# Peptides against a protein of PDB entry 4ASU: the designs that were tried, part 122

Target 1, 270 residues: chain A of PDB entry 4ASU
Amino acid sequence: ATLKDITRRLKSIKNIQKITKSMKMVAAAKYARAERELKPARVYGVGSLALYEKADIKTPEDKKKHLIIGVSSDRGLCGAIHSSVAKQMKSEAANLAAAGKEVKIIGVGDKIRSILHRTHSDQFLVTFKEVGRRPPTFGDASVIALELLNSGYEFDEGSIIFNRFRSVISYKTEEKPIFSLDTISSAESMSIYDDIDADVLRNYQEYSLANIIYYSLKESTTSEQSARMTAMDNASKNASEMIDKLTLTFNRTRQAVITKELIEIISGAA
Target 2, 83 residues: chain B of PDB entry 4ASU
Amino acid sequence: FTFASPTQVFFNSANVRQVDVPTQTGAFGILAAHVPTLQVLRPGLVVVHAEDGTTSKYFVSSGSVTVNADSSVQLLAEEAVTL

## One batch from the design tools (peptide; made by RFdiffusion4, then SolubleMPNN)

Design b2_p16_1_s3 (from b2_p16_1, 8 letters changed)
Fold by OpenDDE base, seed 3:
Structure b2_p16_1_s3 (fold): chain B 270 residues (1-270), chain C 83 residues (1-83), chain A 16 residues (1-16)
Amino acid sequence: as target 1 above (270 residues)
Amino acid sequence: as target 2 above (83 residues)
Amino acid sequence: EELEKKRKEFLELLAK
């Protein structure tokens, strides 16, 4: 490589390092906010899931329609956040298919679709775009829930797959169940609950779905921002190492050029 | 007893004496060992009676309330404010 | 073209 080439690369990497450092700071700010907003959202979301855990809602084996909701975002540069969700979605879809279930997929965030488009395009019902620019609101979750309920797809059971936040350095891809109104209404374990009006149950289910989606979005967002912060930090370190290496190469190459020029001068071949 | 909105937690696994909730089918009081039920909230007043005798009032917009067999209660409001 | 190269380099740095 010529001195010019090395210099160009050095400049490029230095610029990248500036960008990654800036992105790290932005991600850190977003992470701090997301973590604060996750605290109440987790209580709220876990509270919504309490019924299903306590009632032990089960879907009959003869029911074959399964919905997978993958929760991610549109934004990249966050390590394995998207691929982790996609991987679990693929695994779940394969397992369900092997069990003779019909599987349909909803993607929250464009990245899920981008990863799964080639292999699972026929299974996609809808993809929600414009996710991740702003912190998710309950309104956003409600829109997703309503769209799902109005999609006309009559699923029996579903799974929402998202990254649960553990710490600034750790997240775990998890799955939570979603149930159709029919599945909830027909569940034997629900018999302990007093006569629930059908309209009440429908409305309750709508809230439940919105609640779990909201919760998943908040977990996902917090996980994503923390992962992005880490990814940008790693990128900055990698850039630093590369700058050091290239600087050494530059110095060596420069010495070689000087030596060559001296030889040419001494030999009269200049 | 858990009472939360998407953005705020008012009670988290707390012991309370009674919670009065506004539901679409009518307002009712949740006492200890209340029968399991599911209800949807209508806009209205939530009153929490603590064991120490203190009473707290909240306005809620909509949401759900769940009373489980284990006496756990989840009051989840879309919007809630302290009065 | 330069932007694409920078993008590629950026992605490579992130993948390490």
Scores: peptide ipSAE 0.030, ipTM 0.886, DockQ to the pose 0.013
Fold by OpenDDE base, seed 4:
Formats: structure tokens, sequence, C-alpha cells
Structure b2_p16_1_s3 (fold): chain B 270 residues (1-270), chain C 83 residues (1-83), chain A 16 residues (1-16)
């Protein structure tokens, strides 16, 4: 490579490193906020899921409509955040299909659609875009829940798939159940609950769905920002290593050029 | 007893004597060994009576309350503020 | 063209 080529490459990588360092700092700030906001959100969301765990709600096998909600964002450069969710969605969809279930998919965040559009386009009901630019709010979750309920797809049960935050260096893709109003109403395990008005139960389920979506968004966001921070750090380190290597090459090449010029001067060749 | 909003936790798996909640069907008092039920919150006053006799008051907007067979209670308000 | 080159380089750095 010529000295010019090396110089150009060095300049390019240095610029990229500046960008990745900046992005790391931004991700770190967003992560810190997300982690703080996740604490109450987790209690809230887990509290909403408590009914399903305690009641051990089961969907009869004759019920075939299954909804998969994948939760991620529109924003890239966060390692395996999106691919992990998509992978589990694919696995779940395949397992359900093998069991004779009808599967429909909702994507929260455009990245899920981007990954799955080719193989699962016919199964998508809706993709919610504009996710991840700002921290998710309960209002956002409510909008998603409402749109889902208004989609016209009468699912029997569903799975919400998202990345649960463990630590700054760890997340786990998890699945939580969602149930239709009809499934909850007909569940034998619900018999222990006192006579519940149908309207009350409907409203309750609407809140439950919004709650679970909100929780999943908060877990996802925290995981994503942490992963992005890590990814940007890794990119910055990789850039640093490459800069070092190219700098050595530059120095060697420069010396060679100087030597050549000196020889040409001494020899009178130029 | 768990009482939380999306942004704040007031009680997390706490033992309380009684919780009064505003539901669409009216005022609802949750005592120990209350029958399992599901309710939806209406805007109003939540009163938590601790075992030590302390009473805490909250305004809540909307949400849900669950009383389970194991006496666990989840009070989940969309918005809640301490009074 | 320069932007695409930088983009590719960026992606390469992320892939390492």
Amino acid sequence: as target 1 above (270 residues)
Amino acid sequence: as target 2 above (83 residues)
Amino acid sequence: EELEKKRKEFLELLAK
C-alpha cells in the first residue's frame, strides 16, 4: 500500500473511532436512565404476570391461534439484541407450526421486520415502528396494546418475546405468555376467582396486556442500551488496534520512501 | 402485597393488614384471606393499613387489582401519588 | 461513494 493509501485508511478509522466513542457515551447515558426506570417497571410488569403464574392458565389444544409479539427496536448497532429475539421468534413459530397452530407475528420495532420479512412476511400482522429513539412510556405500551386488540386477529394465546436485562454484560431472551380474553374467561383455573363482570375482565386484560408490553419494552431498552454500549466499546477497541497496526505500517513505509529518495539523490537517478 | 405504578413502587411483597382500593364497583377493602378476585381501578383513594397501625394514603388513576388464592395482592396503577 | 466506504469500514469494525 502507498503512503497515501495508508494515510487515508488511518484517517477513516480514526473518524470511525470518534463516532463509536461518541455512541458509546450516548448509549451509556441511555443505559443508566433505562436501568433506573427498569426497577419499578419490573415490579409493575412482574406483578401483572403474577396472575398467569399463580392461576396456571392453560390453553386447550384445540385452540390453534397463537400470537407472537417480538419486542426490540428500530435502532441497530447493539450486538445480538435483535437477532436473539428474532431467533427465538423463529424457533417458537416453528414449534407452534409443528404442533398445528396458526401463528401470527407482531413486531415491536422495525428491526424484527427487517430480519423476518423474507421468511415470515405472511405471518406479520403489524410492525410498530419509531421504537427506540426515546425511552418507552406506558402510553407507548398502551398504544401498542390497543392496536393489537384492534388488529382483528382473535388469538387464543400468545408469546411475548423480549430481552430481559440481567446486568451490563448480560441479557437473556425470554418468553412470557399472553392470553386472550376468551382464554382467560374459559380457563378452569380462573374458577377460584369470584364472579367477575365481563366488562371488568375485559378492562383487566387490556391493562394486563399494556402492562406486559410496557415491561417488555423496558427490559428490552435496558438490554439494548447496554449491548450498544458494549458494541461501541468493542468497535472503538478494534479501531484502536487497527490504528496501531496501520501506524506501524505507515512508519515503515515512510522510512522506506525516505530511504528510496535518499538513494535516488545519492545515485543521481532523480 | 405489591403496589406499583409503571414508574414507582410503593410496596413490594409486603405484609399489610388491609388495603382499601377504589374500584369501578365501589370501595373495596382487601383483608387477609380475602377471596380471590380481579378488579379494575377507578380514580380515587387507596389506603394501606400496615400491621404496625400505620396508614398510608395514595391517589391512583386507573389500573388493576388482583387478589390471589395465596393471599398475594397486586395493585397496579397507571398513575399513583403519595398523599 | 465515500460515505459507503466509511459505512463498510464501520461494519467491518463491528464485526471483529
Scores: peptide ipSAE 0.026, ipTM 0.875, DockQ to the pose 0.013
Fold by OpenDDE base, seed 1:
Structure b2_p16_1_s3 (fold): chain B 270 residues (1-270), chain C 83 residues (1-83), chain A 16 residues (1-16)
Amino acid sequence: as target 1 above (270 residues)
Amino acid sequence: as target 2 above (83 residues)
Amino acid sequence: EELEKKRKEFLELLAK
């Protein structure tokens, strides 16, 4: 490589490093906000899930319709955030299919569709786009919940799959159950909840679904921003290392050129 | 007793004496060992009676309230403000 | 072409 080639590459990598550093800062700011907003959202979401955990709602084995909701975003450059969710969705779908269940998929965020489109296109009900540009709101979750409930697809049970935030350096892909109104209404464990009006239960279930979706979005967003921050930091470090290596190569090459020129002068080879 | 909105937590696994909630079927008080129930909130006043005798008032929008068999209560409002 | 090269280099840095 000529000195010019090395210089050009150095300039390019330095520019990339500036971009990754800038993106890291942006991700850090978004992460800080997401983490703050996750605190109440987690209490809220976990509170909503408490019924299903405490009532031990089970779906009868004869029920065959299963819905998988994968939660991620439209935005890349966040490590394994999307692939982790997609991987678990695939695994779950395969297991359910092997058990003779009908599986339908909802993607929250375009990246899920991008990953699963070739293998699972026929199973997709809907994909929600424009996820990840702004922090998710309860309104957003309500829209998703409402669209699901109004889709006409009558599922018996489902799974919402998302990345749960653990720390700045750790997230875990998790699954939480979702249940249809019919499944909740028919559950034996619900018998202790006396005199629940059907309309009340329907409305309750709508809130529950919206709550769980909202929770999952907040967990996902926090995990994503953290992962993006880490990815950009790693990219910046990798760029730094490459700059150092290229700088050494540049210096060596420069010395070699100078030495060659000196030898040519001394030898009289004009 | 847990009382939260999507953006704010008011009580997190707290012990309270009584919680008065506005539901679509009517307002009722949740006492210790209340029977399990599920209700949907209507816009109205929530009153939390703490064990120390203090009373806190909140205005809530829509949401849900759950009383479980283990006496745990989840009050989840879409919007809530301290009054 | 230069932009594509930069994009490729960027992706390579992210993959490490």
Scores: peptide ipSAE 0.026, ipTM 0.875, DockQ to the pose 0.013
Fold by OpenDDE base, seed 5:
Structure b2_p16_1_s3 (fold): chain B 270 residues (1-270), chain C 83 residues (1-83), chain A 16 residues (1-16)
Amino acid sequence: as target 1 above (270 residues)
Amino acid sequence: as target 2 above (83 residues)
Amino acid sequence: EELEKKRKEFLELLAK
């Protein structure tokens, strides 16, 4: 490589490093906010799931329609955040198909569709875009919930797959159940909750769905921002190492050029 | 007893004497060993009676309340504010 | 071409 080539590359890497450092800072700020907002959201979301855990709702085996909701975002550069969710979705879809279930997919965030469109395009009901630019709100979750409920797909059971935040350095892809109104209303384990008005139960279920979606979005966002921060930090460090390496190469190349020029002068070949 | 909104936690697995909630079917008090039930909140006043005799008042917009067989209660409001 | 090079370099940095 010529000195010019090395210099150009150095300049390029330095510019990239500036970008990655900036992105790291942005991600760090978003992470801090997300983590703060996750605390109450987790209590809220876990509280909503308590019924399903305590009631141990079981879907009859003859029920065939299963919905998978994958939760991620539209934005890349966050490590394995999207691929982890997609991997879990694929696994779940395959298992359900093997069990003779009909599987439909909803993607929250465009990245899910981007990963799964070739293999699972026919199973997608809807993809929600414009996810990840701003922190998710309960309103956003409600919109998703309502659209799902109004989609016309009469699922019996479902799963929501998202990255649960564990720490700044760790997340875990998890699955939580979602149930249709019919499944809940017909569940034997719900008998202790009898004499509930059908309209009340419907409304309750709408809240429950919105709640779990909201929770999943908050977990996902926190995980994503943390992962992005880490990815950008790693990129910045890698850039630094590359700059150092290229600088050494530059110095060596420079010396070689000088030596060559001196030899040419001495030999009269210049 | 858990009482939370999406953005704020008021009670997290706390022991309380009684919680009065506004539901679409009417306001009712949740006491110890209350029968399991599911209700939807209407806009109104939530009153939490602590074991020490203190009372706290909250306004809620909407949401759900769950009373489980194990006496756990989840009061989940879309919006809630302390009064 | 320059944009493509930068993109490639960026991706390489992220992949390490």
Scores: peptide ipSAE 0.029, ipTM 0.885, DockQ to the pose 0.013

Design b2_p16_1_s4 (from b2_p16_1, 8 letters changed)
Fold by OpenDDE base, seed 4:
Structure b2_p16_1_s4 (fold): chain B 270 residues (1-270), chain C 83 residues (1-83), chain A 16 residues (1-16)
Amino acid sequence: as target 1 above (270 residues)
Amino acid sequence: as target 2 above (83 residues)
Amino acid sequence: DELEKKKEEFLEKLAK
């Protein structure tokens, strides 16, 4: 390698390191905000899921339509955030298919589509893009919920898969259930909630879906920003190591060039 | 009793005497051992009566309220503000 | 666009 080549590479890596450091700081700021906003969102979302846990809603075996919602974002450079969700989606889809279920998929964030398009394109109902640039709002969740409900796919039950935030250094991909109005209405465990108006239940279910989606988005966002911080930190460290190695190579090569020039001078070679 | 909006928590697993909620079918009071029910919120006033006699008022928009058999209550409003 | 994609790929590699 010539000095010019090494210098060019050094400059490139140094610039990349500056970018990764900057991105780390940006991710840190977004993480801090996301974590603050996650606190109430978690209470809100967990509260919405309480019914399903307490009622222990079961889907009859003869019901075969299952919806999988994968929640991530459009933005990369966040470690295994997207691949983790996609992996669990694949696993769940395979398990459901093996059980004789029909599976359809909704992707929240373009990265899910990017990962699963080749293998699961026929199962995708819709992909929601423009996710991750700004913090998710309840309005965003409501839009997703509405689109899902209007998709025309009459699922019986579903799974929303997202990364739950644990700490700045840890997240866990989890699955929460979603149920159709028909499934909730027909569930035996719901008998204790007698005489619920059909319109009330429909509206309740719509809010529930929006609530769960919102919760998943907030968990996902917090996890993503934290993971991005780590990823950018790792990238910065890796860049640093490369710079060190190239610097050593540069120094050695420089000395060799100098030596060659001196020999040419001493020998009288033009 | 849990009362929250997407952005704010007002009560988290708290013990309260009574909660008055505005629903589409009408306002009703949730007391101890209330029968299980699911309701949707209409815009209106929520009044929380604490065990110590303190009364707190809130304005809520849309949302849901769940009363479970175990007496747990989840009041989830899309928007809520303290009055 | 191609350059940006390459940069992104490189960053992804570094981030691993």
Scores: peptide ipSAE 0.075, ipTM 0.905, DockQ to the pose 0.015
Fold by OpenDDE base, seed 5:
Structure b2_p16_1_s4 (fold): chain B 270 residues (1-270), chain C 83 residues (1-83), chain A 16 residues (1-16)
Amino acid sequence: as target 1 above (270 residues)
Amino acid sequence: as target 2 above (83 residues)
Amino acid sequence: DELEKKKEEFLEKLAK
């Protein structure tokens, strides 16, 4: 490579490093906020899931319609955040199909669609875009829940797959159950709750769905921002190493050029 | 007893004497060993009676309340404010 | 647009 080429490359990498550093800082700020907001959201979301855990709702085996909701975002540069969710979605879909279930997929965030569209296009009901630019709100979750409920797909049970935040250096892809109104209403384990008006139960279920989605979004966001921060840090370090290497190459090349020029002068070849 | 909104936790697995909640079917008090039930909240006043005799008041919007067989209670309001 | 895509791809590589 010529000195000019090396210089151009150096400049480019330095600029990229500036970008990655900036992105790291942005991710750090978003992470800090997300973590704070996750605390109450987790209590809220886990509280909503408590019924399903305690009631041990079972879906009859003859029920075939299963919905998978993958929760991620539109934005890349966050390590394995999207691929982890997609991987588990694929696994779950395959397992359900093997069990003779009908599987439909909802993607929260465009990245899920981007990963799965080729292999699972026919299974997608809807993809929610514009996810991840701003922190998710309960309103956002409600919109998603409403859209799902109005989709016309009469699922029996489902799964929400998302990354649960553990720490700044760790997340885990998890699955939580979702149930249709009919499934809940017909569940034997719900008999102890039988004095419930049908309209009340419907409304309750709508809240439950929104609550769980909200929770999943908050977990996902926190995990994503943390992962992005780490990814950008790694990128910055890698860029730094590359800059160092190229700088050495530049110096060596410069010396070689000078030497060559001197030889040409001395030899009279130039 | 857990009482939370999406953005704030008021009670987390706390022991309380009684919680009065506004539901669509009417306001009712949740006491110890209350029968399991599911209810939807209407906008109104939540009153938490602590074991020490203190009373706290909250205004809630919509949401849900769950009383489980194990006497655990989840009061989940879309919005809630301390009064 | 293509440049941005290339930058993103490069960033993704660096982030690994």
Scores: peptide ipSAE 0.063, ipTM 0.903, DockQ to the pose 0.015
Fold by OpenDDE base, seed 1:
Structure b2_p16_1_s4 (fold): chain B 270 residues (1-270), chain C 83 residues (1-83), chain A 16 residues (1-16)
Amino acid sequence: as target 1 above (270 residues)
Amino acid sequence: as target 2 above (83 residues)
Amino acid sequence: DELEKKKEEFLEKLAK
């Protein structure tokens, strides 16, 4: 490579490094906010899941319709955030299919669709786009819940798959159950909840769904921003290493050129 | 007893004497060892009676309240403000 | 758009 080529490449990588550093800072700011907002959201969401955990709601084996909701975003450059969710969705879908279940998929965030469209296009009910530009609100979750309930797909049970935030350096892809109104109402364990009006139960289930979705979005967002910070930091470091290597190459090449010129002068070949 | 909105936590696994909640079917009081129930909130007043005798008042919008067999209570409001 | 795509691909490679 000529000195000119090396210089051009150096300039390009230096510019990229500036961008990755800037993106890291932006991700850091978003992470800080997301983490603060996750605290109450987690209490809220876990509270909503408490019924299902304590009542131990079981779906009869003869029920065949299963819904998978994958929660991610539209934005890349966040490590394995999207692929982790997609991988678990694929695994779950395959297991359910092998068990003779009908599987439908909802994607929250365009990245889920991008990964699964080729292999699972026929199973998608809907994909929600424009996720990740702004922090998710309860309103956003309510819209998703409403769309699901109005989709006409009468699932028996479902799974919401998302990345749960553990720390700035750790997240875990998790699954939480979603149950239809019919499944909840028919569960033997619900018998202790006496005299529940059908309308009350329906409304309760709608809130529960929105709550769980909201919770999943908040966990996902926090995990994503943290992962993006790490990814951008890694990118910046890798760029730095490349700059160092290219700089060494530049110096060596420059010395070689100078040496060649000196030899030509001494030899009288010029 | 847990009382939270999506953006704020008021009580987290706290011990309280009584919680009065506004439901679609009417207001009712949740005491210790209350029977399991599920209710949907209507806009109205929530009153939390602490064991020390202090009373806190909140205005809530829509939401849900769950009383479990283990006497745990989850009050989840879409919006809530301290009054 | 193509330049942005290439940039994104490069960033993804670096971010791994």
Scores: peptide ipSAE 0.069, ipTM 0.895, DockQ to the pose 0.015
Fold by OpenDDE base, seed 2:
Structure b2_p16_1_s4 (fold): chain B 270 residues (1-270), chain C 83 residues (1-83), chain A 16 residues (1-16)
Amino acid sequence: as target 1 above (270 residues)
Amino acid sequence: as target 2 above (83 residues)
Amino acid sequence: DELEKKKEEFLEKLAK
């Protein structure tokens, strides 16, 4: 490689490092906000899931329709955030299919569709785009919930898959159950709940779904921003190392050129 | 007793004496060992009676309330403010 | 080595 080539490459990598550092700072700011907003959202979301855990709602085995909701975003450069969700979705879909269940998929965020389109395109009901530009709101979750409920797909049971935030350096892909109104209303374990009007139960279920989606979005967002921050930090470090290596190469090459020129001068070979 | 909105937590697994909630079917009080029930909130006043006799008032827009068999209560409001 | 190559490719894509 000529000195010119090395110089060009150095300039390019230095520019990339500036970009990755900037992206790290942006991700850090978004992470800090997301983490703050996750605290109440977690209490809220866990509270919403309490019924399903305590009532131990079971779906009859003869029911075959299962919905998988994968929660991610549209934005890349966040490590394994999207692939982790997609991997678990694939695994769940395969297991359900093996059990004779009909599986349909909803993607929250375009990245899920991008990963699964080739292998699972026929199972997708809808993909929600424009996820990740702004922090998710309860309104956003409500819209998703309503569209799902009005989609015409009469699922019996579902799974929402998302990345739960653990720490700045750790997240875990998790699955939470979603139940249809019919499944909840017919569950034997629900008999202990007195005087539940059908309309009340319907409205309750709508809130429940929105609550769970909201919770999943908040967990996912926090995990994503944290992962992006880490990814950009790693990228910046890698760029730094590459700059150091190229600088050494540049110096060596420069010395070689100087030596060659000196030899040519001494030898009279022009 | 857990009382939260998407953006704020008011009570987290707290012990309270009584919670008055506005539901679509009317306001009712949740006491200790209340029968399990599911209700949907209407806009209105939530009153929390603490064991020490302190009373706190909140306005909620909508949401849900769950009373479980284990006496745990989840009051989840879409929007809530302290009064 | 493969991870480094992928990182390099990624950095190259970002430079474009």
Scores: peptide ipSAE 0.025, ipTM 0.884, DockQ to the pose 0.012

